# Peptides against a protein of PDB entry 6GMG, part 294

Target 1, 331 residues: chain A of PDB entry 6GMG
Amino acid sequence: DSDDRVTPPAEPLDRMPDPYRPSYGRAETVVNNYIRKWQQVYSHRDGRKQQMTEEQREWLSYGCVGVTWVNSGQYPTNRLAFASFDEDRFKNELKNGRPRSGETRAEFEGRVAKESFDEEKGFQRAREVASVMNRALENAHDESAYLDNLKKELANGNDALRNEDARSPFYSALRNTPSFKERNGGNHDPSRMKAVIYSKHFWSGQDRSSSADKRKYGDPDAFRPAPGTGLVDMSRDRNIPRSPTSPGEGFVNFDYGWFGAQTEADADKTVWTHGNHYHAPNGSLGAMHVYESKFRNWSEGYSDFDRGAYVITFIPKSWNTAPDKVKQGWP

## One batch from the design tools (peptide; made by RFdiffusion4, then SolubleMPNN)

Design b2_p23_5_s3 (from b2_p23_5, 15 letters changed)
Fold by OpenDDE base, seed 1:
Structure b2_p23_5_s3 (fold): chain B 331 residues (1-331), chain A 23 residues (1-23)
Amino acid sequence: as target 1 above (331 residues)
Amino acid sequence: MEEIKEALERAKESQLAVLKSQT
């Protein structure tokens, strides 16, 4: 079925987008029209519009991950991930709550765990950390200077991240970013880079050695953030979907949403860009569609997923794929 | 949301296959 994927054709650089379609508080368009918008709004390098390359169009064609891929410049590795979990709420609901009618104990525990994650606080934590990283980048002309600045900023804020190992994803994230090393990117100069954010929705019950109940209804103990830092160990995320609870039932493996570096202080007003599926205009799935959603619409997720992580990566400041302000839809 | 959910439901198996090829 993946063989039906087609790379969208090139769009002329000066072609203006058609109007987006409003859909349940979101703005929706076909992938070809998103390419047109992207070229007009997000394609700029050093202030100059660029046509989306064949490689970038190929990345985009992979669907929900494609939007994040084309705008971040790399396939998501998800190493530097944040979330927020209310342990007191979880314990209280387990103790005092009751399963719904027809709900098994495993279903109840999985649901309570899912509901104990706070998407807004997780997003806020990622934004806080990205802000600290951006301050550390601003006047650093080598990696050593960046790391020193970062440690100082964390110490000043009494942030638990100051205790992370030097080999942790937190400190290694910049050096492991391909665009940081590129001549037309960071060129090994941290001050040419900025932190950006995307989000991943996925299933907690991915361990094949665990009980069938955990695979069907979630693992309440999996992918919790570390206390104090908010860091999530993503090493066990292997893109395994939720197990069916009934014959014929199937679930999607993940969803990705692009935020970038918006400065809007109200989380509810932030715009998240994502896709539905890979581009298959001649197949049963049809053409890929791109959605621009408000945070509320994005963070609600689907029953396919019981975890949401907010991930930090880096892009060159010369790219306009993560502007301060994002306008929903077109015009 | 309903429209997007429906689109995801239709693409479940195909999305998994695409992702497996990249990992």
Scores: peptide ipSAE 0.029, ipTM 0.699, DockQ to the pose 0.058; fails the geometry check
Fold by OpenDDE base, seed 5:
Structure b2_p23_5_s3 (fold): chain B 331 residues (1-331), chain A 23 residues (1-23)
Amino acid sequence: as target 1 above (331 residues)
Amino acid sequence: MEEIKEALERAKESQLAVLKSQT
């Protein structure tokens, strides 16, 4: 019940976190303790620690999306999303594979499609693009300069993104970022911004006009990345969960994980921060917990989801919500 | 991972309600 959601109380700015506890290879803590860590590590604006504001605490209280929300400074729009899909694998498995015992054809096709996505390659593509964007941002003092730099970088790398329309989320993402326009943010200066990454897990079978089987087992053709660019059209993602396959079964609509701008080259060593559910300390759900997971733990996902997208957005360089190094847990 | 999975499963209906209200 949404009415049970509570905004976590303010934590003193100088309060140190309690130790995180290990949980299945992850570091886990209650949301209040994450706020303490956040204030010590991620809160810095222009090098100064900040207390998490009431607004930020409210955003955070929404659970998995709240972690991405508070760190990115905006509710996720998911417009600039990347993935990797092995089309040859998909076609081959459909042709030469067979449903498992008790598996329907639709279930088989949905599973094969899910398995044809490569989370690591999708993440790597997003990192590659973010790197290109960051180079384009570095010395650009207006949007025109940024776009020109971006096009040059893409041309030099022979990247298919150079052929995207000017109205594409790829080119419009910066201008559509609220913090870019804020006086205390980017102030319309691209060189004050940096690209950051988060991930969304969601369900492919969201089309209400499609078959019930697609809603239950996935739509094999939905949310595939465009060849060459890796861009995923997220316009059809309406936060619709997987349809139940049996009475009493229910699924969650999405999960979000925050990566930011870590420089760790080994994907398996990167840390992803996410929440379990909205904060309801006096309700049936209980207090919100925050997890810091390695990529392996994050990318595994759940049966609720058959798609993973890696999304690029922007934050001011003055924010420390996306440091180059993230340490898992505390201390 | 089981702990998170269980928490997610227990929160499914409530999470949908809360998150949909924000989208």
Scores: peptide ipSAE 0.027, ipTM 0.693, DockQ to the pose 0.059
Fold by OpenDDE base, seed 3:
Order: C-alpha cells, then structure tokens, then sequence
Structure b2_p23_5_s3 (fold): chain B 331 residues (1-331), chain A 23 residues (1-23)
C-alpha cells in the first residue's frame, strides 16, 4: 500500500557506506546505505559534497523511478526515447517461425516482437545522440546557438534527426528541462548542461481499445522506433501494466534504470542503478533496496515488460549524479 | 531477480501516485 511509504531519514554527510552485497551479478544495498554512497560520490554540486535533502530523499523513496528522479533532478517525462528494432528479423520469424508448444499465436507474435528489439543497439543509439547533443551544448551560451550547433552536427553526420520538427522532443528537450532554467543549474546557458541517459521498461499492450490478446501478450506494432532516427513515440505510454494471463497474476507498470553519462565504451561494463520498490521499512514490502546492475542484468528486464527505451535528458554539469565512471557497489 | 520483480509489482501503487502528482 502506497500509504506505507516512508521518507528515509537523513544520513550524516560524512557517514561512509557499508559494503554492498552481491546479488546475481548485481550489487545490492538498502536505501539508507545508498544515500550514504550518494552523498560520498554523487552529491557534489560545484565540487562540494552535499547532504541529500529531504525532498531528494522523498523522491528516492518511490523506488525504481525514485533513483532516476533523484539523479536527474526531475520526474521522468520519457519524451526523448530511443530503441532499435530489427524489422527483417521480425518478419522472418513471423513467416518462418512457429509457436512453441502451448503458445498461442498472439503470444508467439508478442514474443517475436520483443525479441526483435536490440537493447544494445538501442542503448548505443541513445549514446550516439547524447554525444552529438553534448558537442552542440559545448560553447553554446544560448538556446539558439545550441540548436544551430545541433543542426550542424546532425548535418555533418547525415543523421535523420535533422529532419525532426522544431517542436519535436529532440529539439525541445533542453528548454523543457527545469534545471536548465535554474540559477544554480544551467541558468539558461546550454554550455552548463550535459546530456544523460536513463532507461524505462514498460508494456507494449497498453491500448484499452485493442484486443485482450495484445494486452496480455504484447502489441507487436506498438512503441517501435522510427526508421533512421530511432525515436520512440512514448505518447501512448500511460504506465499501464501487462494484463494478467491467469487468475491472480499481476504485473508492475514500469521499471527505471539510471545510467547517466558513463564513458565506458563496452556496453556490457556499464552500470545501471535502480530500485526494487518504494521504501516501507515498517510495511509488508520492507525497506527499499537499490541495485547497481551491469547492462546485461538491466537489459534482461522482466516478463512484466516487452519494451525497453533509452531516454535522454539533461542535468547541470555542476552536478555529479552522472560521472564519467561509475563503480559498482562499495567499496 | 525474481525477488526484485515481485517487490516491484507490489510497489506499483506508490509509483502511480507519483505520476498523479507530477502530471
């Protein structure tokens, strides 16, 4: 019950974390210990360590989304999302493949669609775009300069994103970032901002007007990336979970993983930070745990989800919530 | 991994509450 959610208490600024615990290739800790790590590693504003504020602790307490929220500085809007889908693989598997024993046609199609997404290529596309944006942000002291730089970069790379409308989330993302406008953030100076990445897992079969089979087994046509750009239209994501396939079965609405701005070239070595549930130390769910997963563990996801999107947003460069290197666990 | 999934499923109401407040 959401009423059991508790804001984690403040941790002393100088309190060091306890060691993380290994869990199926992940590093795991309780939320309070993550706050300690966060204060030591990620809290810095203009090079100065900060105690996690009550507001930030409240955001964090909401679980998986809370991890992304506290590190990005805003609730995820998911507007600038990327993925990669292998259309040829999808068509080929539908044509030449067969349902497994006991698998319905709808289940087969949903599974084939899910398997036709390439998480690594989707992530790589987001990283590529983030790099372009970061170059465009560099030395741009107003939004007009940023947009001009961005268009030039895209033209040089012959990137299909150059054809996006000026009102597209791609071009409007910076201006729509609250921290960009904040005096202690970007202060309307693009050069003070950097692009960062997080990921959302969600269900494709969210259309209530669609068949029950799509809601249960996925909508093979939903949330595909646009050709050339890799952009995913997230406007239809209403945080509706997968429909139960059997009595008593329940699915969660979404999962969020924070990547930030790691420079590790090998996707498999990148670290993704996420939470299990809202913090309820005195409730049935118990204390919130935070996980630091490698890409393989993150991208695997759960049966609750058949889509993974990689989302770009912005944070001030003065924040250390998205460092170049992220170390898994503690110490 | 399964434990995380179950815990995440149980937390959906809390997550939805955030959305209502932010939208």
Amino acid sequence: as target 1 above (331 residues)
Amino acid sequence: MEEIKEALERAKESQLAVLKSQT
Scores: peptide ipSAE 0.031, ipTM 0.694, DockQ to the pose 0.055
Fold by OpenDDE base, seed 4:
Structure b2_p23_5_s3 (fold): chain B 331 residues (1-331), chain A 23 residues (1-23)
Amino acid sequence: as target 1 above (331 residues)
Amino acid sequence: MEEIKEALERAKESQLAVLKSQT
């Protein structure tokens, strides 16, 4: 079935997009039309519009992850991830709450854990950290200067991230970004880079050695943020979907949403760009669609997932894939 | 490179389900 994926054809650089369609508070379009919008709005390198390359179109064709891939310039590694979990709420609900009618204990615990995550606070934490990183990047012309600036900023804010190991994804994220090392990218100059954010939805019950109940209903203890830092250990995320609870039931392994570097202070007004599935115009799935959703629509997620993470990565400032302002739809 | 390839293959297999538009 993976053989049905097709790379969308090239679009002329000057071709304007067709209008997007409203869909439940989102703006929706077919992937080829998104390529047209992308070329007009997001394709700029050093202020010049670019046609989406064959490689970029191939990346995009992979669906939701493809949108993040083409805009970030790399396949998501998800190493620098943040979330917010209300431990007091979780403990209180487990103690004082009751399973719903027909709900198993495992299902109840999984649901309570899911509900104890705060997507808005997780997003806010990622934005806060991205802002600190951007300040550290601004005048740093080598990695050492960046790291020194970052440590100073964290110390000034009394942020627990200052205690992270030097090998932590937090400190290594920049050096591990391919575009940072590229001559036409960062060229090893941190001041040419900026922090950007995307989000991943995924399933907590991915441990094959765990109970069937955890795989079906979630692992309440998995993928929790560390206290103080908000960092999520993503090393155990292997893109394993939720296990079926009934015969014939199937779940998707993940969803990705691209935020970039929007400056809108109101989280509810931010725009998240994502795809529904890989591009299969001749297959059963059909053509890939791209959605531009408000935060509320994005953060709601699906029953396929019980975890959300907000991930920081970096792109060159010369790229326009993460503008300060994102407009929903077209026009 | 191999890790990315494996992740890509897994992504191909799992994006089979149409993310149901929240109606």
Scores: peptide ipSAE 0.023, ipTM 0.677, DockQ to the pose 0.400; fails the geometry check

Design b2_p23_5_s4 (from b2_p23_5, 17 letters changed)
Fold by OpenDDE base, seed 2:
Structure b2_p23_5_s4 (fold): chain B 331 residues (1-331), chain A 23 residues (1-23)
Amino acid sequence: as target 1 above (331 residues)
Amino acid sequence: SEQVQKELETAKQSHLAVLASKK
């Protein structure tokens, strides 16, 4: 029950975190201790560390989405999302493959579709696009200059994104970022902003008008990236969890992982920050825990989800929520 | 591996709490 959610209390600005502990290949700690780390490492505005505000603590208390929320400065809209899908593999497996013993046709198709997505390639595509955007942002002091730079960069790289409509999420993402317009943020100056990345895991079978089998086992045709661009239409993602396949079975609605703007070239060495559930220290769920996972741990996801998207948004360069290097755990 | 699967199942159980979104 979301009514049990509690905002974590404030932590003293100079309080150092307790050590994280290993948990299933990731570093794990309670939310209050993450706040301590956040204040020491990620809270800096214009080089000055800040105490996490009550509003930020409230955002954080929502769990996995809260981690992305507090670090990006806005609730995830997921409009500029990327993925990689091997259509040839999908078609070939459907044609030549067979359901496993006890596997229904719908379950087989859903599994094959899930396996046809490449999380690493999706992540790399998002990083590629973020790099292009960052180059376009550099020395652009108004949106027009940014857009012109972006088009030039895309043309130079022969990127299919150059053909996107001016109203597409790709071109409108910056102007739709609240922190871009804030006086103490971008102040309408693109050169003060940088592109950052987070990831969302979710269920494909969310269409209530579709078959029950698709809701239980996945919709093979849903949330595929557009060829050439890698863009995923996220408009049909309503945070609906997978339907139970047996009585009493339940699934989680989504998972979010924060990457930011790490410069580590090896995807396997990148760190993803996420949470387990909303903070309910006095409820049955207990206190929220925060995890820092390597890409392998993050990208594996759970059976609750059959889609992964890598989303680009923007934050002011003056924020330190997306540093070049992220250290896993503490110390 | 079986070990990885066990860890994933354990992790899943810890995450089965509905992650309520504001929107």
Scores: peptide ipSAE 0.026, ipTM 0.618, DockQ to the pose 0.056
Fold by OpenDDE base, seed 4:
Structure b2_p23_5_s4 (fold): chain B 331 residues (1-331), chain A 23 residues (1-23)
Amino acid sequence: as target 1 above (331 residues)
Amino acid sequence: SEQVQKELETAKQSHLAVLASKK
């Protein structure tokens, strides 16, 4: 239970971070040290460093989701999610492939479905859409102008997103962003906002009314992106973990990774920031650690998850939680 | 590796707990 969660103490604004340490291809540090780095690098509002507030430290203390929470300014809603699924690969493998030795049919189908997702293409789709949104935001001073610009951009690119309903998460995401409405944030001015990206790993077999096999080995049909748009219906994601396949086995409910708005064209060189667990320095779990991983490290995920989504949200341009360049580790 | 597995197991427990505390 998370009853032993502790909010990390405040760090002096001018305290410099200790060096990060390498950990399996990623940079790793304790949460307190990440706060120090965050204050030096990501805390800037209107170009000025800020001490991480008590509220922000509390958000951060929630672990992997906390990293995305503190940097995006809101708890992830995951409504505007993208992925890439190779339907032909899936069908072909199901038809021509065979279960491995000892693998059940359900396990085989779940695995094939998982392998039919392309994390890199999903990420690229999200980046593409974020770019379109950013162009639409740039000179729009009200939501109506933003939406008009967005539709024009999509039409020019012959993007299937142009056919989405006005109430779709795609079009409603901006207005539903708290920081957009904040006086010191967007102040209802789209041109003061920018699109940012984070990723969520989760389990497909969350339907309690489905078979036990789907809950154990994955639901091959769940959380697939819509053709053309790449949008994933996340409405059925209730943070339900994979069901145990053996007594005593347990799985993680989700993982979150923060990308922001990096401009690095090579996906493999992008940096993803994430946490391991909630901060419990006096508990059995121990202190929270923060990781800065390259895309390959992030996208690999864990066996706990068979879906990866790349989600778009918005932050004020005045925030520096999503800089163009992210340096891995410290110094 | 053993270290990675240990970290993952710790994360598994904490992630479930985080969900409960967030509600």
Scores: peptide ipSAE 0.025, ipTM 0.650, DockQ to the pose 0.069
Fold by OpenDDE base, seed 3:
Structure b2_p23_5_s4 (fold): chain B 331 residues (1-331), chain A 23 residues (1-23)
Amino acid sequence: as target 1 above (331 residues)
Amino acid sequence: SEQVQKELETAKQSHLAVLASKK
């Protein structure tokens, strides 16, 4: 019940965080302590640290999506999403594989589809595209110049994204970013913006008109990346959770992880920041906790989800919510 | 890895507090 959600109180700007706690291979802390870290490390605008505003604290209080929300500056739209799917593996396993003992055919197909996604390659694709976009941004002082630069970069790399429509999320993402148009943000200057990445975990079987089996065990055909581009059509993602397979079973609707713009080349060493649930210190769920996980921990996900997408958005370069290096935990 | 999965499953039990955020 989201009615128990509470906005965390303000933290003094100079208050240092308490040490994070190890938690299952990740660093964990309560949301209030994350605010302290955020103010010290990520809050900087034009080089000056800022106290997290009430609005930002409210965004953060929404849980996993709140972490991405506060750092990206907008509620995730998830329009520019990438993934990698091994079609050959999928077909081969369906043809030559067999359901496990007690596993239904639908469960088998759903599992095989889930396992045919490569999270690392999906992440790599997003990083590749983000790099192209950043190169296109760096010397562009209007949107037209940015788009021209993108097309040139894509042509040079023979990237299938060059064939996307002008209205595609790929080309329209920048203009649709509120912070791009803000005076203290991009001020309509692409060179003042940079591409950043976050990830969403969600359930494939969201079509209410489909079979119950797909809702329970996944839709093997849903949310696959387009060949060549790696783009995932997220339009049918309605934040519908997996259907229970047994009485009393329940699943979560989604999970979000913030990566930003880390430059670490080794994917396994990248840090992903995410939350467990909305902040309800006086409710049954309790206080929100924030986790900083390595890619392995993040990409593994939960049984609640069978899809992972890596999404590109933009933030002003003047923000420090997406630094080149993210240090796990505190100190 | 199996170890990571086990850790995540354990964490999930603690996460049974709805990752449910704004829809």
Scores: peptide ipSAE 0.029, ipTM 0.610, DockQ to the pose 0.059
Fold by OpenDDE base, seed 5:
Structure b2_p23_5_s4 (fold): chain B 331 residues (1-331), chain A 23 residues (1-23)
Amino acid sequence: as target 1 above (331 residues)
Amino acid sequence: SEQVQKELETAKQSHLAVLASKK
């Protein structure tokens, strides 16, 4: 239980991290050591290193979501989410495919739906949109200018997002970002902000009024991206885990991975930072560990989840939590 | 915002993620 959660202690600002350990193709370290790295690499505000505050350490201590939380500056709301779903593949496989031996129809449909999502294309769509947003932000000194720039960019690119209304998370995301409104953040100046990306893995079968089969094997129709835009309606994501399919089986509610604003064009070479669980050094779970994974390792996910969303939010350009290049591990 | 706080509280009430590294 989360009752065992402990906030990691402060680390001296100038303390260098210990080397990360390789772990199944990723770099891994204990949370305390990540704090050390974070202070050396990601903590900079206006070019100056900062000690991770108690509040930030507390956020971080929540595990996988904590990594995204501390780097984005806010708890993930997941409102501006993107994915890619191959509808033709899905329909074709449902029509012409068949359940595996021992696989139920519901399990088959859930699996086919899961496999019809393309994590790489979803990620690329988010990057594309983030790029458009960054162009719109660049010379906009008020929200109105930003929104006008967005509309122009979308029109020029003939992007389906141009049809979104003012209430859409696409247009409201910036104004709903706390750091945008902060004096030492964006100070209501869009040009001081940049778009960043994180990813969430979660379960599709969260509707308690639906069939047990959907809760166990997935809801094939849930959390699909809208055609053309790639937007996923995340309003029904309530952090409900997959239902057990056998006695004693249990599943995790979600996983989060932080990407930020890396400029590496090759998706496979991008680094994703995530945690294993909340920090409980004196509890059964033990100390929190932080992983820096390549996209392949991140996007693989777990059987706990059948959806992956790539979410856009914003941070001040003065923060260095989303640098152009992320180095995996230490040194 | 109140909405963010509500979402946060909801998330905190749920079991936090416990993941294992895999190959």
Scores: peptide ipSAE 0.030, ipTM 0.745, DockQ to the pose 0.195

